# Peptides against a protein of PDB entry 8OXM, part 263

Target 1, 371 residues: chain A of PDB entry 8OXM
Amino acid sequence: FKAEFRLAGGVNLPKIIDCVGSDGKERRQLVKGRDDLRQDAVMQQVFQMCNTLLQRNTETRKRKLTICTYKVVPLSQRSGVLEWCTGTVPIGEFLVNNEDGAHKRYRPNDFSAFQCQKKMMEVQKKSFEEKYEVFMDVCQNFQPVFRYFCMEKFLDPAIWFEKRLAYTRSVATSSIVGYILGLGDRHVQNILINEQSAELVHIDLGVAFEQGKILPTPETVPFRLTRDIVDGMGITGVEGVFRRCCEKTMEVMRNSQETLLTIVEVLLYDPLFDWTMNPLKALYLQQRPEDETELHPTLNADDQECKRNLSDIDQSFNKVAERVLMRLQEKLKGVEEGTVLSVGGQVNLLIQQAIDPKNLSRLFPGWKAWV

## One batch from the design tools (peptide; made by RFdiffusion4, then SolubleMPNN)

Design b2_p24_7_s1 (from b2_p24_7, 14 letters changed)
Fold by OpenDDE base, seed 3:
Structure b2_p24_7_s1 (fold): chain B 371 residues (1-371), chain A 24 residues (1-24)
Amino acid sequence: as target 1 above (371 residues)
Amino acid sequence: DEGNKLALEAKEALEKYLKELAEE
C-alpha cells in the first residue's frame, strides 16, 4: 500500500488507494463501506450475466457489446476494495476538472464548470420553466468537447476510429442494460472511461430498480446521454452505430425476460441486498454544499416512531418489490406509458427522453446535465 | 442466525447458478 491516499470527494465516498500488488503492479483500488460494496458486487454479477447473454447472441457478439465489470475484493466485514480498472479516469475529471479540464482547454470563452453549476443551483427551487430557460442558456455557453478525448489519446486515424466505435458501443450497451435494471445516479464522477479501450466503466451502483425516481429531486432520464456523451460518438451522434447497438442490446434483453426476472427476483428478496432508497441515502445523494455545516449529530431519531410493526415494513417492502418486478416485466415486453412498443420504438423513446432538455433541466444540479 | 444462513445459501445458489449458466 502506498501511503498516499486520494480522497474521491465526500464523507462516506470511496477512498482511492494506490496499491502495489505482490506482482509489483500498481493497482488503483477504491475502498467503500460494506453495504455499498455488496450492492456493487451484486450488480457486477448481474452485468456479467448480461454479458453472457450478449455473448451468446450472434448480432451482439459481432458488435462486441459488453458492459465493463470490475472486481470487488472484500477486505473486512465492514470494508472492501474495488479493484479499479487501471488506466480509467472519471469522465468528469477529463471534462470539468477546475485546473485543466477539456472544456476550459478547448472552450476558454465558454462559462466555467463552476459558473454553470452556480446558475443551475440558483434556480434549483424555481419552476420547471425557469430551470429550462437557465439550462438552455448554460448549454448555449457551455459547448460539448468530449470528441477530443479520443483525438488526444489515439493519434492514429484507424485506431481513433476503432476506439470511437468501442466508446459508442459501450455507451449503448450500458445505457440499455442500465435502463432495464433501473440504474440511477449516473453523474460524471460515477462513469469512468478506460484510456486504452475507450470503454465506459459504471461505478457506484447503489441506485438501482428506478429508486432514483423517488429521490427528493427525481431522476427524469433513463440513462446519461448528455451533450458530451453524444459528442464522444462523433458526427453521427445518436444515429447509426449507437441506435443500432441499443436496438441489438434491447432485443437480447427482451428475449431473455425469464432469466432477467428470475435473477432480479432473487436480488429483490435477498435480505443482504438493501436496494431500497432510505432518507439518509437520499439526503447524501442530493446534499447541498451549504448543508454540510449543519449536520449536527442530533439525529436522535427517537427509536419509537421507526417501530412501524415488522409486519407493516414487510408488507410495504413486498409491495415495492412486486412493483419493481412488474415494471421490469413491462420494460422487457416493451411496455412504455401503457403502450407496447417495438424494439426500435422503445429505443427511440428512451433516446428522446434522455436527450430532452426539459428532462435534463429538471435533474439535480449535482448530476451536471449540461455536461 | 437461520436468516443469514438462508441468505448465504441463496447467494451461493445464485452464484453457482450464474457460474453454471456461464459455463454452458
Scores: peptide ipSAE 0.025, ipTM 0.559, DockQ to the pose 0.021
Fold by OpenDDE base, seed 5:
Structure b2_p24_7_s1 (fold): chain B 371 residues (1-371), chain A 24 residues (1-24)
Amino acid sequence: as target 1 above (371 residues)
Amino acid sequence: DEGNKLALEAKEALEKYLKELAEE
């Protein structure tokens, strides 16, 4: 192990550690707390099951629609190592790194990432109208640059085109499966890109089953489909390959309703899988960067035995689990806002919701909806 | 039948994995 570590974004400040194997190869490892690792490990198994469903269907198999998975290795009762996908980078590090980020390199006259963050934090407690106006000003002065990722990494035009298609397919597959599972907290540090495959790796899977909607600032989008995410797809944006891959993924998910309901039911009632949003987790996820200095390490999560008055909490838990299963069944039937939609209609609604500037302007500023 | 078999196989695989994660 090297003594130097880098902090990745997320709840337990996951440490990226470079490890030298017995084979003399350097491997990056992500070190997280126990509970986060268990949640990530469980969600990786769900993604593997979704990949099995996608490989059984001829149309999704021909398109190579998969979610990238990573190995979780528990190290102790309090810590574990995620086997980091070697050759991945957070999209936020590529786009908005303070020193060498792509926005600064390609758009030096635009607002800085810090100026954008500051403007959106200033309106965080304001009306939806004021948030929308400031978000539109930020977007006008912060133009997308994620097209340059594939252009920097893939100099051959044929390879470049193939990798842009791999990226677009990866965004589509992860967006639809993420929506079905209700995956939240999709900020730019929780999404990695593989520098060789151009596929996305989703990390920090601690907000699932639409628990992002019960945060103090609720999540208003089904998945991350921001301007930079769309810019990486090239000139067609969300049309053509992305839309078709979303529709084919959604078709497989809807046709696998019984399997997906059974899987999620096992997860919801597993006593070791804490999927419920708690107030401390909510405060942490929506903490201000200015408040990072005041996190005294003295929140030993060990000492607040919130004495679960067992009986009333179990009834409340079961009612939340039942509501999650009912909402999953609705999504798998194409029920949106009380209306039954076709696969194409449902995918269209989700795309419109994800790209709507009104929805994006309402997100927590730490989510960076302008990126 | 084929859907139920796949659902059962997925359930058993997940229950096994959750048990292995609890024993580690």
Scores: peptide ipSAE 0.082, ipTM 0.740, DockQ to the pose 0.021
Fold by OpenDDE base, seed 1:
Structure b2_p24_7_s1 (fold): chain B 371 residues (1-371), chain A 24 residues (1-24)
Amino acid sequence: as target 1 above (371 residues)
Amino acid sequence: DEGNKLALEAKEALEKYLKELAEE
């Protein structure tokens, strides 16, 4: 192991450790806690099932619509190593790295990523109107640059065009599957891009089943479709290929309602799959840099009074699980806000919600909705 | 019928995988 580690962003700050193997090869490895690896592993199985459904449909198969999966390798009872997807980089590292980030390279006169974060943190406790105004000022002075990823990696114009289409298809598939599973908004360090395929890999799947809506700052978007994510699609943005791939993915999900409900029901009632949002996880997800100092583990709260009757805990859990299943059934029927929508209508609503600056301005500033 | 069969196969595969992850 090298003494140097990098933090991958996300909830549980997975440590990227550069390991020299016994073969003398350097391997970048993602080290997470046991419980986080189990949650990621379970969600990878759900993605594999979604991929099986997408491969059975002729229209999604022809478009090669897949959600990229990674292999979880348990190392020990306390630590697992994700085999780091060889040749992937976090989109956040490419975009907003302090030294060589694409925003700094291509837009040196724009606000720094730090200035943007500071401005949005200053208004975090303010009105939605004040958040929106500051978010629009930040967006005006921090213009998207993610188009340059494919331009830097793929110099041949025909390859560049093919890889931009692969990226757009990957964003569409992961956005719709992520919406169905309630993954919500994703931190930019929890989305990896493959430098060879231009496909996205989602890591750190610790927020599922719309549990992001019960955070101290609730999520307000169905998936991450920020300005840089859209800029990577090129001049057509969300129109054409992205929209059509979302519609075809949603069609397969809605036509697979019974399968998806059965899968999610098994997950929700599995005693080893902790999908529920706990207060500690919520605090960690939305921790401020200023709050890092006071989390002394004075959780010497006496274990005595949590003898809340097993019956009340089970009833509260069952009610949350039932609500998740009901909301999943609504999504798969195209029920949005009490109205039944067509596949095209539902996909359009989700895209509009995801790109709305009013929704983006209300997100937790730590998730960098301006990137 | 085909949807129900696929749902059952998916359920059994997932329950098996969750059990394997519990035994590790």
Scores: peptide ipSAE 0.095, ipTM 0.739, DockQ to the pose 0.021
Fold by OpenDDE base, seed 4:
Formats: structure tokens, C-alpha cells, sequence
Structure b2_p24_7_s1 (fold): chain B 371 residues (1-371), chain A 24 residues (1-24)
């Protein structure tokens, strides 16, 4: 281990440590403290299975549709070493870093990331209408800049075009796979971009199976498709390549219904895979930056043996698991809001839901839906 | 069915991985 570590962005301040392997190769390791790395590890396996399905299909294989995976080595329930994707950066760090973020560099007269956060936090407890109005004001004064990622990294126009296409395909694949698995909205610090491939890497998979809908501020989007995410696709935005890649990914997912149901059923009933949302996890995921000081880590989650009768826990768990499976079946059948949709219709609905400012304005302000 | 075979292979691979994660 090198003596120097970098803090990755995010709530848990994961430590990036450079390790020299026994093979003499330097590898960056992300040391997460207090994160459930088991959930990340399990989700990486599911992503590998989804990738296998995508590689078996000729159309998705030709488009190189994959979800990027990383190696997780859990050290405990709350600690582990991630084989950090060398040459990745959090999209949030690129976009909204305090000193040199792309928004500040390209849009110096726009609101600061802090001003946007403050404005949205002020209306957090307000009506949906007030949230929408303030979100629209924030969006008007905080214009997307993520197109500049590929422009900065890839100076050759042909390479730039190829990498923008790779990015767009990566967003499409991860969005649809993420929707199927119910990952919901993803915080900008939990989406990494590879500086060489322009592909996305999703980390910190602590919300799955639509458990984000039961948060104190429920998720309202099927996946993160914010203005900056769209801006990275270039002038066509969600139209053309993105839409087609979503449709082709969704076709493979729907045609793999039995496989995906079987996989998810195994996961839902695995006693080592705590996918359920608990109140402490919910509070942690939606903490205010101001509240970080008082929550001393001394809440030993160990001592509240609430002896809820094992039977009542099991019955509640089984009902939630059954509901997750039923919702997954609906998704894989194209059932949205009680209507059976074609792949194109379903993908269109999901895109519209994900980009709707009314849905985005209702998200937890800490997740920065304006970025 | 090829789908059932793939589902079973995926299940077995996942169960194996979860077991390996429990033994570490």
C-alpha cells in the first residue's frame, strides 16, 4: 500500500489506496468503510449475468451493449476493498467539483452547485408545485455541460464521436438494466465515467428493487437521465442511438424473463443479501449535510434486537419479496401503469418519466437532480 | 429449454458466488 490515499467523493468518503500486487502491478483500491459491499458484490454478479444475456443476442452484441462491472472484495459487512476502476472519475467530481468543476469552468455566470443545493433544500418540505418552480429556476440558471467531458478527453474528432457513442450506449444499457433491477436514481458521485472508454461504472448499489420508492423522499424516476447525463450524448440527446440501445437492451431483458426472475428470486431470498430498506439506511441515504456532524457512528445497530417475532418479520419480508417479483414480472412483460406496452412504448415511457422536470423536482435534493 | 438451462446455470453460479462470499 502507498502511504498516500485520496478521498473519493460520496457520503462515506471512500479511500482510494494505490496497492502494488504480488505481480508488481499497481492497482487502485477503493476502501469503503461502513458500506454494505455485499450488496455491491451481488449486484456485480447480476450485471455479469445481464452482460452474458446481452452478449448472446446478436443485436446487442453488435452494439457492444454492456454494463461495466468492478471487482468487490468484501472484508466485512461494512468494509471491503473494491478493485477501483483505474482511470475513472465520478461524474459529480467532473461536473460540480468546488474549484474546477465543468459547470464553473464553462458556465461561470450560472448558479454555483452550492446555490442550487441551497435553493432546492429550502423547498424540500414544500409543495410539489413550489419544488417544480424552484427546480425550473435552478435548471434555467444551471445549464448542462457534460458534453465537454468527451471534448476535453478526446481531441481527435473521430475518437470523440466514437467515445460519445460508447458513452450513449453505456447510459442506455445501465439505464435499462438499472430499471429492471430497480436501482432508481443514482447519485452523481456513485456514477463513475471511464476516462479512456467513456463508459459508466455504477458503484454503491445500496438501493435496489425499487426500494428507493419507500425512502422518506421517494424516487420518482426509473433511472438517472438528468440534463447533464443527456448532454453527454450530444445534440441528439435521448433520440436516435440512446433510444435504440434502450429498446435493444429491453428486448433482451424481456426475452430473458424466466432467467431474470429466477436470478432475482434467488437474491431476494438469500439471507446474506440485505436488499430491504431499513429506517437507518433510509436516514443515511437522505441525510442533510448539516446533520453529518451529530450522527456519531455509535449507533450500534447491534443492540436493537427488537424481538419482533421471527414470524412477523418473515411474513413482512415474504410479502415485500413477492411484490418485488410481481413488479419485475410486470416490467419484463412491459406492464406499465396497468397497460401492456411494446418495447418501444415502454422505453418511451421510461425516458419521458426520467427526463420529466416534475419527476426530477420531487427527488431528494441531496441527489442533485439538476446535475 | 435453453432459457431454463441458462436460468439454472445463472442460479448455480450465483449460489456458488454467495457461498464463496460467506466463507471469506
Amino acid sequence: as target 1 above (371 residues)
Amino acid sequence: DEGNKLALEAKEALEKYLKELAEE
Scores: peptide ipSAE 0.028, ipTM 0.635, DockQ to the pose 0.021

Design b2_p24_7_s2 (from b2_p24_7, 15 letters changed)
Fold by OpenDDE base, seed 2:
Structure b2_p24_7_s2 (fold): chain B 371 residues (1-371), chain A 24 residues (1-24)
Amino acid sequence: as target 1 above (371 residues)
Amino acid sequence: SMGNEMALAARKALEEYNRKLAEE
């Protein structure tokens, strides 16, 4: 390990440590100091299993449909080494960095990222109608620019086209698998893009099994398919490659129902895998930027002594786990809103839900649904 | 079944992960 560390961007300021491998190569490692990296490690294993299912199917294998995974090496209950995805950047860093963000560079006359955030925070406690109106005003004055990522990184037109397809496939695969697993908290800092492959790397996997729906501001979209995410796909947007890749991914997931249910059941009942939402975690995920300064959760170890009757916790936990399994079974059967849908019908509904400005306007402002 | 093998592999990997976490 080098004695020097760098701070990564983001709320938790994870430490980037440069490690010299036995091969003499420097590898950056991200040390998260407060997050339960167990959740990330477990979800990375689930993603590897999903990738195995996708590689066994001829149609998904031909399309190279995979979720990008990273190595999580736990170091302690409170610390772990993430193999920092070398050559990745948060999509938020590229898009909405205050000094050199793509929105500022390509759209200097649009609202600043700060102005957009402020406008949406002002209406956070308002009606859904007022949130929708302000969200539409923000969207009109903050136009998507993520197309420029591939244009800046890939100057050769043939490479550019291939990388745009890789991006689109990565979004599709991660969106559908993320929906099946009920992944939440898909804000612009929790999604990295690989600068060489144009593939997405999803990090901070602590909101799973639709636990984002029980947040103080519930999640209203199945995955992140915001205007910049769509703009990165190029002129076809969600139509063509993205839709077909979603359908083929969903087909593999539905055809793997028994396998996925068995895997998730084992994980839900693992006492060491804390997937449940707790009030402190909920507060942490939906903190205001202004409130970030005061609440260092000194999670004193002593608050584990809430002797909640083990029986009542276990019964409540079991009921939540059963509900998660039932909802997963419904998704894998194509049951949406009490109706059995075809793969194409289900994927269409999910795309429509994810791009609906009414759903996007209802999200927590920190999710940055206008980006 | 493939599901049971994968679930067992997930569990073993999680147990090995948790063992490493308990040893540190």
Scores: peptide ipSAE 0.018, ipTM 0.532, DockQ to the pose 0.023; fails the geometry check
Fold by OpenDDE base, seed 1:
Structure b2_p24_7_s2 (fold): chain B 371 residues (1-371), chain A 24 residues (1-24)
Amino acid sequence: as target 1 above (371 residues)
Amino acid sequence: SMGNEMALAARKALEEYNRKLAEE
């Protein structure tokens, strides 16, 4: 291991560790510390199953629609290595790195990422109207730059065009699969981009099955489709390739309803798979950077046997699991807000929800919805 | 069903992950 590590950032502050192997090769490893990687491992298996469904359909196979997966290797009960993130960078690192981030390089007269975060944190406890006004001011003074990723990495125009299409397809597939699985919004450091393929890799899958909606600041978007994510698609934005790839992915998911329900049902009731949101995890996910210093985990949770009647805990768990399954069934039927939508109607609603600045302004400021 | 086969595969992967965690 080199003595130098980089923080990838994100909710659980995954560490990028440069490892020199016994073969003398340097390998970048993403190390997640202090969190359970079992949920990440299970979600990678579910993504592989979704990829199998997508490969069986001619239209999605022809479009090469896949969600990128990684191998989860345990290192300890509370640490693991995400194998083979080699040649990836967090989109947040590319966009908002304090030294050489693309926003600073291409838009030096815009607000800094820190100024944007400060402004949004100041209004965090304010009205939705005040949040919206400040978010619009931030957005006006922090213009998208993610188009420059493909322009910097792919100098040949034909390669550049192909990689921009690969990026757009990757965003579409991960957005729809992520919506079906209830991954919600994703912190910019929890989305990696492959510097060779322009495909996205989603890491830190500790929020699933819409558990982001029960956080102290609930999620208001079905997936991350922020201004920089859209800017990376080029001049067409969400129209054309992105929309068509979302529709074709959603069509496969809806046509695979029985299979997906069966998979999720088995996983939700597996005693080895803890997907439930606990209060400590919720606090950690929405912790302020300023509050990181004082939460020494000196909560010795004394084993006060809160003999909460085993019956009441089991009943509460079962009710949450049933609600997750019912909501998954609704999504797979195209039921949104009590209305049955076509695939095109459902995808359109999800895109509109994801890009709505009113929804984005209401997100937790730590997740940087202006990026 | 395909769902049952896939669900069983996911469970086996989780069991294998947990086994590796217990061996380290």
Scores: peptide ipSAE 0.267, ipTM 0.832, DockQ to the pose 0.023
Fold by OpenDDE base, seed 3:
Structure b2_p24_7_s2 (fold): chain B 371 residues (1-371), chain A 24 residues (1-24)
Amino acid sequence: as target 1 above (371 residues)
Amino acid sequence: SMGNEMALAARKALEEYNRKLAEE
């Protein structure tokens, strides 16, 4: 281990530790809490299974549609290390780093990332109309720059084109599989990009099965398809390669309905897999910087044992699990808002929902929907 | 079914992960 560690952002501040292996290779490692590592490990297994389904289908195999997975390494009963993919960077670090972010470098006259965040925080408790107006002003004065990632890393035009294609395929695959699994909390620090492959690595998989919709500020988008995510695809945006890769991924998921339902059912009823949203986790995910000062953990665990009878907890849990399975079955049938859609119709609806400024303006400001 | 085999593999992988976490 190197003596120096970096804190990744977040309250269970995952420590990024640079480890020198016995092979002399430096590996970045993300140290997280026990429960977060279990959730990530379970979701990595689900992603590996989705990759197996995608590899069996000729159309998705030819397109090399895969979700990038990472290795979870337990270190202790209370902590473990995610083997961080060497040569990955958070998209937020590339785009909105305060010192040398791509927005500041390529758009020096636009609003700073701090100004954008401040404006959206000021309207956080306001109407949806006021949030939308301020979001549109922020978007007008904060223009996308993520196209420059591939241009900076890949100087050869043929390599650049292949890497932009790999990026677009990675966004499509992870977006559709993430939607099917109800993956939330897709902020710019939870999405890494590989500097060699241009593929995305999704981390922090603790918000799954649409539990992001029951947050104090509910998630209003099926996946992250913000303006910078789209800008990284180049001039075609969401049209052409992205749309076709989403459709082919959705086709494989829908054709694998029984397999996916069986896998998710086993996981939902696993007593070691706490996927449910709890008030502490909700507070953690949507904590305001101003609220950091007063919450001394004087929540002595002693007082309100509201002994909800174990039977009422179990019945409430079972009803939530059944509802998650029913909603997963609907998605896999193409049922959206009570209507059965074709694969193309369902993918189109999801793209429109993900890019809608009205949906994006309603997100928690920490999600950074303008990036 | 393929679903049952994959679900069993997921459970077994989770159990093995939890066992390794308990042994360290």
Scores: peptide ipSAE 0.022, ipTM 0.517, DockQ to the pose 0.023
Fold by OpenDDE base, seed 5:
Structure b2_p24_7_s2 (fold): chain B 371 residues (1-371), chain A 24 residues (1-24)
Amino acid sequence: as target 1 above (371 residues)
Amino acid sequence: SMGNEMALAARKALEEYNRKLAEE
């Protein structure tokens, strides 16, 4: 292992480390705490099952619609390593790195990433109207650049086009499956891109089953479909390939309702899988960057034995689990806001919700909705 | 059912993962 590490986003500040294998190959790994690794391991198994469903369908198989998965390796009772494919980078590191981010390189006269964050933090406690106005000002002065990722990595035009298509398919598949599973906390450090395949790798899967909606600042979008995410698709944006891949993924999910409900039910009642949002986790996820200096590292994982009184917890837990299953069943039936939608209608609603600047302006500033 | 087989596979994978974490 190298002595140097980088911090990623998420709970317990996961460390990106480089290691040399016994084969002499260098591999990048993410080191996390035990509980975060359990959640990631479970959700990786769910993604593998979703990939099996997608591979059985002829239309999704022909489109190579898959969610990228990674290996979870325990290191100790309290820590472990996530091994993802060598040659991945966080989209946030490419886009908004302080030294050499793509926004600074391609748009040097736009607002800095720091200026955008500062402006949105200043209005964090303000009205939705004030948040919307400042978000629109930030967006006007911070134009998308993610198209340059594929242009930098793939110099051959035919390869470039193929990789842009692979990216668009990966966004569509992960967006729809992520919505069905209620995956939250999709900030720019929790989404990696593979520099060889242009496919996305979603990490830090600890906010699932719509638990992002019960955060102090609720999540208001079904998935990340921000301006840079759309810019990476090219000139058609969300129209054509992305929309069609979302619809085909949603068709497979809706046609697999019984299977998905049975899987999620088993996981929700598994005593080894803590999917519920707790107040400490909520505080860490929505901590201000300025407050990162004041959280003493002495919040030992041992204080998570908040003596939840066993009897009142079981009834509250069962009611939350039942509500999660009911909402999953609604999604798989196409029930949105009390109305039954077609696959095309449901996908259209989700796209509109995800790109709505009113929804994006209401997100926690750390989510970086302007990127 | 296919759902039960997949759910059982997910549970076994989680149990095996937790066992490996307890043995280290």
Scores: peptide ipSAE 0.022, ipTM 0.577, DockQ to the pose 0.023

